Peptides against a protein of PDB entry 2AZE. Designs and how they scored, part 194

Target 1, 148 residues: chain A of PDB entry 2AZE
Amino acid sequence: AQECQNLEVERQRRLERIKQKQSQLQELILQQIAFKNLVQRNRHAEQQASRPPPPNSVIHLPFIIVNTSKKTVIDCSISNDKFEYLFNFDNTFEIHDDIEVLKRMGMACGLESGSCSAEDLKMARSLVPKALEPYVTEMAQGTVGGVF
Target 2, 101 residues: chain B of PDB entry 2AZE
Amino acid sequence: GRLEGLTQDLRQLQESEQQLDHLMNICTTQLRLLSEDTDSQRLAYVTCQDLRSIADPAEQMVMVIKAPPETQLQAVDSSENFQISLKSKQGPIDVFLCPEE

## One batch from the design tools (peptide; made by RFdiffusion4, then SolubleMPNN)

Design b1_p27_3_s3 (from b1_p27_3, 20 letters changed)
Fold by OpenDDE base, seed 1:
Structure b1_p27_3_s3 (fold): chain B 148 residues (1-148), chain C 101 residues (1-101), chain A 27 residues (1-27)
Amino acid sequence: as target 1 above (148 residues)
Amino acid sequence: as target 2 above (101 residues)
Amino acid sequence: REENKKKAQEFNEKWAKQQQLTSFMAE
C-alpha cells in the first residue's frame, strides 16, 4: 500500500539521519577529549616550568594550518581591510584544522582510530561525563553504528 | 499488519534519536563550558613543536591562519591551479608563519 | 588533491556550528 511505502521511505530517512548524528556525536566527543587533554597537558607543563611559555611561541585555538614544501612559491593578495586573502601556490598544499592537529598529537588518545590502549581508553573515559562513557567504549571497540 | 509494524518501527527510531540528541546535548554543553572557561581558553594552545606532528618545519612551510567565526575557506588543488581563498565577514584575518621557521 | 577541496568544504560546514570547538568558531 501507498501508506506502507511512505513509511518505509520515512524509516530510511530516519536511519540515515541517526547515522549522521552518530558521526557528529563521535566528532564532538573527540573534540571534548582532545581539548580537555590539551588543557591538562599545558597546565602540567606550565606548573613544571613554573612559568607560561613565551607568547610568541604558542598558537591558541582556533586556527587552521596550511603547509607546503619550502620550495613552493606562494603569491598572496590581501584586501585593504584584511578581510580577504588569496593564496596562489605553484605546487600542492595541505590544509588541517586545529582538531586534526590535536588528534595527530594524540590528544584524543587514539580514540579517533578506534584502537587506543587500555590506558588511553581510561584517560578518554575520565575526560567525559558519565553519560558519554559507554559511547567512548563503543568507539574504542569500533562497535558504534547501531541503533539504540 | 505491515502498517502497524512500520509504525512501531518509526516510534522506536524516534526514541533512539531522542536518546542520541540527549547525548549530543550533554556533549555540546561540556564544550560550551570549556569555551567559556577563561583558564581553559588560556591553556588551549599548541606549540610549533606540536605542529611537527603535521609537518616538519625543516621540509615544510607551515602557515597559521586565525580568522573570525564563520570565515569562508575555499581551496582549489589541481595540476593547473593551487589556490586558497579566505573571506571573512566579521573581521580581519591573521596569517603568520610558525616562529621556529 | 580532492582531499583539500573536501576538507575546505568540511571546514565550512563545521564552522557553521557554534557547538563545535573548531577553527573559525570562537575567540
Scores: peptide ipSAE 0.230, ipTM 0.887, DockQ to the pose 0.277
Fold by OpenDDE base, seed 2:
Structure b1_p27_3_s3 (fold): chain B 148 residues (1-148), chain C 101 residues (1-101), chain A 27 residues (1-27)
Amino acid sequence: as target 1 above (148 residues)
Amino acid sequence: as target 2 above (101 residues)
Amino acid sequence: REENKKKAQEFNEKWAKQQQLTSFMAE
């Protein structure tokens, strides 16, 4: 029946939307965990050093990084007001945002890959509100994607 | 298909989406709280040593870009053209090498 | 290499749609 077909289309639309939101939520959770973990790490480090690091030795979020071979020639054009930048490279480059850096640092506890040790999972759970803990568990198990 | 079954499915999906929205709201709220916490923001930094885990400055040049929200980033990476374009709407863009470089 | 283009697109989309503790976003 046409009505059934219409509802099936709607069903699929909703499923896709849910999937998208699940992805967004996972990313947000990872960001939260990574950020809190970073802050915790730095707080501890500063306490151990009995002082904060020199201002010029750290990069505060947010940021992105661009890396390329030291042999790569880079030409940079900057507008007068520094609102516009144009970089020309003679070879390939890589771009990474801050969250990617944090993930690679292990700040997300390996949750991003579903590769958490027991301790990593414990840490991850401790860095989110209770309401999000079940989802963290699902992420660690690789079972995210179902409709709850 | 069965109309009643599909109708029920849609209701269940709606409930699931509402639950998901709720969780997203919780998470977003937490992130906002973090962004508004002065101490957290003070401690929200990485070091050059951290960046070396991504790209070792011994082998790679590491450029750090700090730009205001809504900045447009475009990248072209092909054998014929390698470009990064940044266009800010709200303020100046800061570009520098890792401080320890 | 297409990854960089994809990343740029993803970044722009994220920055435009969501307020996150990531690059180019308001904290």
Scores: peptide ipSAE 0.237, ipTM 0.887, DockQ to the pose 0.283
Fold by OpenDDE base, seed 5:
Structure b1_p27_3_s3 (fold): chain B 148 residues (1-148), chain C 101 residues (1-101), chain A 27 residues (1-27)
Amino acid sequence: as target 1 above (148 residues)
Amino acid sequence: as target 2 above (101 residues)
Amino acid sequence: REENKKKAQEFNEKWAKQQQLTSFMAE
């Protein structure tokens, strides 16, 4: 009985670890798709324009976005070497990383919410190695969660 | 028996985890390749138009932060304090505002 | 409000792992 109990504890531990890795893998896949899709979009756009965009008109990854109401007063203190920043707001703000921005732009093909069309899914699959395609399909179907 | 069943479950879970590890390795390799490819990095950008579609500068002030690796970000959003702190270890932090269209 | 705190923590955690392309990875 005690031996069985010990194995059950171990089983639960492994299940939780697998669940965590599944979540991490999904995020990695979304990042890969988003980045490759972004690069592809921009490559096509530059080809159509026959030139790159003006350098001051683009923001290269990586970056973070902070947004707040235009009415929000922001006080900023910066160290002389610009190694340290301190922002004080008089109201709430939002922080978004580049991945979140890309997702909202549709660069992850709606896979992040399991809301992708057949065309979106086809695009997503085309942006990952063959070994990852089945997992992308499962993500789109919302069937990820079980063990392999 | 119960013991035999649990033992089999653990073996199956081990195989599942190994598969996950393999897939994660493939994925991280792909991401590394992207980060090391000069052409990909050149094309890895968003525009002000893209950001306006996410947060309209007409209604929201949009601040962009570009920080080097190993930068630590702290945020406090409470009833009394609204604060963001950035501390870099490797170089200067660049902050700028997205222009309003 | 705790969402921003959570996001900040996630950013730092992603940086610590050094396995993902994130806002604090090398350009």
Scores: peptide ipSAE 0.226, ipTM 0.888, DockQ to the pose 0.268; fails the geometry check
Fold by OpenDDE base, seed 4:
Structure b1_p27_3_s3 (fold): chain B 148 residues (1-148), chain C 101 residues (1-101), chain A 27 residues (1-27)
Amino acid sequence: as target 1 above (148 residues)
Amino acid sequence: as target 2 above (101 residues)
Amino acid sequence: REENKKKAQEFNEKWAKQQQLTSFMAE
């Protein structure tokens, strides 16, 4: 009985660890897809334009976006070495990392929400190594919850 | 019995975790390759038009933050305080508005 | 509103746990 209890505890611990790793893997896959898709989009766009965009018209990764109403007053304090920043707002703001931006742009093919078309899924699969394709499929179907 | 079932479960879970570890290794390797590819990095950008999907510059002020790896970010968003703090360990932080603003 | 604080915490925690193509990664 005690032995079974010990094993049950261990089982639960392993299940939780697997769940965490699944989440981490999913995020890594989404990042890979989004990044590759972005690169592909931009490559195609530059080819069509026959030139790269003006340097001051693009924002290279990595970055973070902070947005707020134009009416929001922002006080910014910066250390002399620019190692530290402090922003004080008089109203609400939003923070978005580059990955979130890419997801909202559709660069992750809707895989992040499990709401991707057949074409989206095809694109997603094409942007990962073969070994990851089955997992991409599971993500699209929302079936990652199972242990494999 | 229950013991045999649990033992089997643990073996299966071990195999599953090993598979996950393997997949994660593959994925991290791919990400590393992407980070090291100069052409990919050159093409890894968004435009102000892209950012409109997040916040329209006509209605929102959009601030861009570029910081070194492992920079720490803290945010407070409440009725009493609206604050963002950044602390870099490896170098200066660059903050600017979208160039088209 | 607590979302921003949560997002910041999640970002920092996530960054500490694994390699990611995220903000504050080496350019």
Scores: peptide ipSAE 0.215, ipTM 0.885, DockQ to the pose 0.275; fails the geometry check

Design b1_p27_3_s4 (from b1_p27_3, 20 letters changed)
Fold by OpenDDE base, seed 5:
Structure b1_p27_3_s4 (fold): chain B 148 residues (1-148), chain C 101 residues (1-101), chain A 27 residues (1-27)
Amino acid sequence: as target 1 above (148 residues)
Amino acid sequence: as target 2 above (101 residues)
Amino acid sequence: REERKKLMEEFNEKWEKQQKLQSFLAE
């Protein structure tokens, strides 16, 4: 009885760890797809335009975006070497990292929300190694969460 | 029996975790390859048009922050405090506004 | 209010994880 209880505790520990790793894997897959899709998009666009965009017109990864009302007052304190920043707002703001921006741009093909069309899923699968394709399919179907 | 069942479950869970680890390694390898590929890095950008599609600068002020790796960030949004704190270890932080046009 | 607080906490947590990943990839 005690042995069984000990094994049950271990089972729960492993299940929790697996759950965490599943979440991490999903995020890594989404990042991979988003990055590759972004690169592909830009490559195609530059080929069509026969030139790269002006250097000052693009924002390279990594970055974060902060947006707030134009009426929001922002106080900014910056260190001399620009290593430290402190922004104080008088109202609420939104903050998004580059991955979130890419997701909203559709670079993850709607996989993040399980909203993939057939074309989206085809694109997503094409941007990952073969070993990851089954997992991408499961993500699209919303069936991730079970034990392998 | 119960003991045998639990033992089998643990073995299966171990195999599942190993599979996850393998898949994660594949993913990290792919991301590393992207980070090391000069052409990919050159093409890893968004445009002002992209940002406008996410947050319209006509309605919102959009600030872009370029922070180097290992930058410490703390965002707080409460009735008592609305702030973002950044502390870099590897270099200067660049901050600029996204133009409306 | 609580929702915004939660969102900030989630962002901060994600940011920390991403920084660790970036550091790993940069090694």
Scores: peptide ipSAE 0.427, ipTM 0.916, DockQ to the pose 0.693
Fold by OpenDDE base, seed 3:
Structure b1_p27_3_s4 (fold): chain B 148 residues (1-148), chain C 101 residues (1-101), chain A 27 residues (1-27)
Amino acid sequence: as target 1 above (148 residues)
Amino acid sequence: as target 2 above (101 residues)
Amino acid sequence: REERKKLMEEFNEKWEKQQKLQSFLAE
């Protein structure tokens, strides 16, 4: 009886850990897809333009984006060596990492929200190794967690 | 019995976790390969047009932060505090405004 | 208000995890 209870506790612990790893895996897949898709897009664009874009017209990964109203007052404190920054706003702001920006650009093919068209899913599958394709399919269908 | 059933379930969960670990290793390997590919890194950028599609500088001020790896970041958005704190250990942080069209 | 707070906390957590991942990939 006590042994069974101990195993049930362990079972729950493992289930929670698996759940966490599933979330991590999904994020890794999305990052891979988004990155590869971005590179592919830019490669194609540069080929069509027959030259790279001006250096000051692009922002290379990694980066962070912060946006707020133009009326927002921002106070910035910077250390001498620029190793430390402190921004104080008088109103709300939004902050986005590069991954989120790529997702909003559609670089993850809508896989992050399970909103993949047939074409989106095809693209997503083409950007991952064969071993990951089944999981990508499950993500698109919203059935992750049913099969490991 | 109950004990045998639980033991079997735990074994199956272990196999499932191992499969997840395997898939994660594949993903991290792919990401590492991409990070080591010079051409991929050269093409790993967004444009001003891309950023405008997310946050139009005509309506919003858009600030770009370039921070080295392992930079500590703390963002707070509440009625009491609207703050972003950055602390780098590996180099200087670069901050600039995204230009309008 | 509470939603924004939650979103910011989630961002901070994700950022920390991503930095750890990048460090791991660089090893």
Scores: peptide ipSAE 0.409, ipTM 0.913, DockQ to the pose 0.566
Fold by OpenDDE base, seed 4:
Structure b1_p27_3_s4 (fold): chain B 148 residues (1-148), chain C 101 residues (1-101), chain A 27 residues (1-27)
Amino acid sequence: as target 1 above (148 residues)
Amino acid sequence: as target 2 above (101 residues)
Amino acid sequence: REERKKLMEEFNEKWEKQQKLQSFLAE
């Protein structure tokens, strides 16, 4: 009885850890797909334009985006060395990292929300190593979460 | 029996975890390769048009923050406090507004 | 309000994890 109880506790512990790792893996996959897809898009675009975009017209990764109403008052405090920033807003704001931006751009092929068309899925699969393709498929189907 | 079943489950879970670890290693390797590829890094950018699709500067102010790796970040959004704090360890932080079209 | 608070907390957590990852990848 005690032994079984101990094993059950361990089982639950492992299940939770696996769940966490599954989430981490999914995020890593999405990042990989998003990055590669972005690079591919831009490469194609530059080829079509026969030139790179103007330097000041693009934002290279990594970055953070903050958006708020134009009516929002922002107070910014900056250290002398610019190593420290403090922004104070008088109203709500949105903050997005580059990964989230890429997802919203569709660079993750809708895989993040399980809204992946056949074409999107094909693209997603093409952007990952063979070993990851089955997992991408599971993500698209929303079947990730079980123990395999 | 119950004990045997649990033991078998634990073995299966261990195998599953090892598989996950392996897949994660593959992912991190791929990301590292992207990081090391200068051409990929050159092409790893978004445009103003892209940002407008997420947050239109015509309607909202859009601020871009370029922070070095390992930058500490804290965002708070509450009725009593709306703030973002950043602390870099590796270099200066760059902040600029996204221009309107 | 509570939702926004939660979102910020989630963002902060994700950011921290991502920074660790980026550091790892940069090694």
Scores: peptide ipSAE 0.443, ipTM 0.918, DockQ to the pose 0.652
Fold by OpenDDE base, seed 1:
Structure b1_p27_3_s4 (fold): chain B 148 residues (1-148), chain C 101 residues (1-101), chain A 27 residues (1-27)
Amino acid sequence: as target 1 above (148 residues)
Amino acid sequence: as target 2 above (101 residues)
Amino acid sequence: REERKKLMEEFNEKWEKQQKLQSFLAE
């Protein structure tokens, strides 16, 4: 009886780990799609313009975005070598990493929320290796979660 | 019996996890290939227009932070504390404001 | 307020994981 109970605990632990890995895989897929889609977009845009954008007009990955009201007072403490920063705000702020920015830009084709059109899904599938296409389809349908 | 059933379930779960690991390896490989491709890295950027689309600088202050890999970050947003702490180990952190129109 | 707190916690956690991933990719 005790042995069975121990195995049941282990079973639950493994199920939880699998669930976590599923989440991680979904995030990796979204990152891959977003990055490739971004690169493709920019390549096309530069070809149409016949030149790259000015260097100071673009922000290369990786980056972080922080936004807050223009009325927010920000106190910034910085180390001499610029290795350490401390920002204090007197009101709420938003913070986003580059991946989230790309998602909001639609670079992940709405896959992150299961809001993919047929065209979006086609694009998403085209940006991943064949082995990942079934998983992308499941993500679009919101049916990811079963143990296979 | 119950013991045999649980043992078999654990083996099946192991196989499922291995499949997930394989798919994850495919993903990380693709990401690594992107990171090693000079042309892809050159094209891996957003514009000021992109940032305006998610946070309008006319109404919001937009700050951009360029931090080296492995930078420690702590963000706190509460009634008693609104702060962001950054600590880099590999190099200086660059901070600048996104311009308006 | 509680929602914002949760969002910050989630961000911090995701950031840490992403940094580990980036380090792995850079090796």
Scores: peptide ipSAE 0.416, ipTM 0.915, DockQ to the pose 0.646

Design b1_p27_4_s1 (from b1_p27_4 with T1R T7N T13E S20K S24K H27F)
Fold by OpenDDE base, seed 4:
Structure b1_p27_4_s1 (fold): chain B 148 residues (1-148), chain C 101 residues (1-101), chain A 27 residues (1-27)
Amino acid sequence: as target 1 above (148 residues)
Amino acid sequence: as target 2 above (101 residues)
Amino acid sequence: RPTKTYNFTISGELFSNLLKEPLKLSF
């Protein structure tokens, strides 16, 4: 019947929306974990060194990085107000944002790929509010995505 | 029947979405708190050593870009054109190189 | 090779949060 068809359409719409929200939530969780883990790492390191690092030796969030071969020639055009930049390379380059860097550093505890050890999972859980712990567990198990 | 089954599915999905919304609110709240914490912001950094693990400056040049939110980034990759364009809306963009020892 | 153009938006405050339609950039 038409009524059932309408409900099926709505069902599919909701499923898709839920899937999108699941992805968004996972990313938010990873950001939270990575950020807190980074802060803790640096706090501990500074305590051990008994001093903060030199200002020019660190890069604060947020940032992105562009890397290319040292042999790559880069031409840069900058507007007077520095609102616009144009970089021309004579060879290929890579772009990485800050969260990607943190993930590769292990700051997300491998949770982003579902490849976390028991210790990593423990760390991840400790860096989120209690209400988020079950979801972190699901992420680690790769079971996120189903209807719950 | 079919109608009853679909109706029940929709109710379950509604509950699931409400749970997700709640969890997302918790997350956004936590992130906001982090953004407001001065000590956290001070400690939210990576080192050149960290970046070397991603792109070794011994072989790669690493450019750091600090850009405001809503900045547009366009990258072009072709045999004839390798280009990055940045256009900010909220303020100036800062670019610097990661130093090599 | 054909030209590939990628458009991103930096959307985050804590993180850059590059919003991208294509996959990550590793040319």
Scores: peptide ipSAE 0.443, ipTM 0.911, DockQ to the pose 0.568
Fold by OpenDDE base, seed 1:
Structure b1_p27_4_s1 (fold): chain B 148 residues (1-148), chain C 101 residues (1-101), chain A 27 residues (1-27)
Amino acid sequence: as target 1 above (148 residues)
Amino acid sequence: as target 2 above (101 residues)
Amino acid sequence: RPTKTYNFTISGELFSNLLKEPLKLSF
């Protein structure tokens, strides 16, 4: 009886770990798609413009952004070595990381929210190795969640 | 019996996890290749126009943070104050504003 | 209103890997 109980605990532990890894895999796939799609977009744009954008007009990965109302008063304290920053806001703010920005830009082809058109899905599949294509399809259909 | 059934389930779950690990390794390999490709890194950028599509600088101030790996970020939502603190262990942090259109 | 504190670590590799969803802190 005790042995069976121990195995049941282990079973639950493994199921939870698998669930976590599924989430991690989905995020990794989205990162791959978003990154490759971004690079592709910019390459095409630079070719059309026949030159790179001005250096100070672009933000390279990785980054995060913080946005707040233009009326928000922000007090900023910076250490002399710039290793530490402290921002105090008198109103609400939002934080977004780079992958979230790319997702909102559509770089992940809507795969992250299950709003993937046929063309989006085709693009998404083209940006991953063949072994990952079935998983991309499952993500688009919202059928990810089962155990292998 | 029950013991045999549980044992078999655990073996199947182990195989499933191994398959996941394999797929994750494929993904991490691809991401590593991208990080090592100079041309990809050169083209891995967003524009101010892209950021305006997320938060319009006409209405919102957009601050960009470039921080080294392992930088700690703490955000506080309190009736006393709204606060963000950054602490880097590996180098200086760069903060700048995205200009308006 | 109770204080809410969020702690993140920037991975800073290919992506920052900071947030899974946008964080909006409100009054």
Scores: peptide ipSAE 0.438, ipTM 0.910, DockQ to the pose 0.856
Fold by OpenDDE base, seed 2:
Structure b1_p27_4_s1 (fold): chain B 148 residues (1-148), chain C 101 residues (1-101), chain A 27 residues (1-27)
Amino acid sequence: as target 1 above (148 residues)
Amino acid sequence: as target 2 above (101 residues)
Amino acid sequence: RPTKTYNFTISGELFSNLLKEPLKLSF
């Protein structure tokens, strides 16, 4: 019946929306863990050093990184108001955003790949509200993303 | 019948989505709190040493881009053109090299 | 070689949120 077909379409739409929300939630959790872990690391480091690092030696969030060979020639054009930039490279380059950098630093405790030690999982759980702990556990086990 | 089964499935999916929405709201709230905390913002940084772990400045130059939200980034990859274009809507863009270079 | 164009939007306040997937972009 047409009614059943309509409900099937709606079912599929809801499943896709849920899948998208699951992905978004996982990324939000990783951002929260990575951010809090970064802050905790830096707080401890500054306490041990008894001083903050030089201002020109650190990069505050948010940021983007572009890297290329030192041999790469880069031409740059900048508007007067600095609202527009144009970079021309004569060779390949890489782009990394801040959360990718933090993940590679281990700030997300390996949760992004579902590869956590017991200590990593303990740390990750400690950096989120109680309501999110079960989801963190599922991420660590690789059991998220199933059909409800 | 099939209609009853589909109706039940939709109810279950609605419950699941509501649970996800709730968890996302919790996460969003936590991130907002972090963005509003001055001490957290002061400590939310990476070092040049951290960046070396991603791209060694001995082999790679590292360019840092700090751009306002809603900035557009376009990257072009071809045999004759390697390009990055940035266009901000909300303010100036700051670009600099890591001091170790 | 065909030209490839990638378009991104920096959408985040706390993070840049440039990449929607956990991948490194190499051009």
Scores: peptide ipSAE 0.380, ipTM 0.909, DockQ to the pose 0.658
Fold by OpenDDE base, seed 3:
Structure b1_p27_4_s1 (fold): chain B 148 residues (1-148), chain C 101 residues (1-101), chain A 27 residues (1-27)
Amino acid sequence: as target 1 above (148 residues)
Amino acid sequence: as target 2 above (101 residues)
Amino acid sequence: RPTKTYNFTISGELFSNLLKEPLKLSF
């Protein structure tokens, strides 16, 4: 029947939308954990040093990183108002955003890859509201993907 | 029948999506609170040492880009050229190098 | 070698949040 076919299409549409939202939620959770963990780390470090780091020695969020071989030749054109930049490289380069950097630093507790120790999982859970803890656990186990 | 089954499935999926939306709202709320907290923002930084752990400036140069919201980034990969273009709509872009050591 | 172009928009809020497809770019 045509009605059943229409509902099948809608069912598939909703399933795909849910899948997308699950991915978005996981990323939001990782952002929250990484940010709070970073702040916690720095607070502790500054307390131990009894002083903040020098102003020009730190990079505040948000930021983007570009890296390339030290041998790569880079030509840069900048507008007078610094609204526009153009970089030309003679070799390959990489771009990393801030959250990726934090993940690689371990700020997301390995949750992004499902590689959490017991201590990592404990830390991750402690950095999210209670309502999100079950989802964090599922992420660590690699069991996220089902419908609630 | 099939119609009844599909109808029930759609209702269940709707409830599941609503639960997801709720969790996402919790997350976005937390992130907003962090963005509004002055002390958190003061402590939301990485160091050059952190960046060296990702890409060692001894072998790789590391360029840092601080761009305002809505900045467009275009990356081009071809045999003829490797290019990055930045265009801001809301203000100047800051670019600087992470020191080797 | 075909040209590949990637376009992103930086949200620039709490994180850079590169919009569109989340890609690690390595050319």
Scores: peptide ipSAE 0.378, ipTM 0.908, DockQ to the pose 0.619

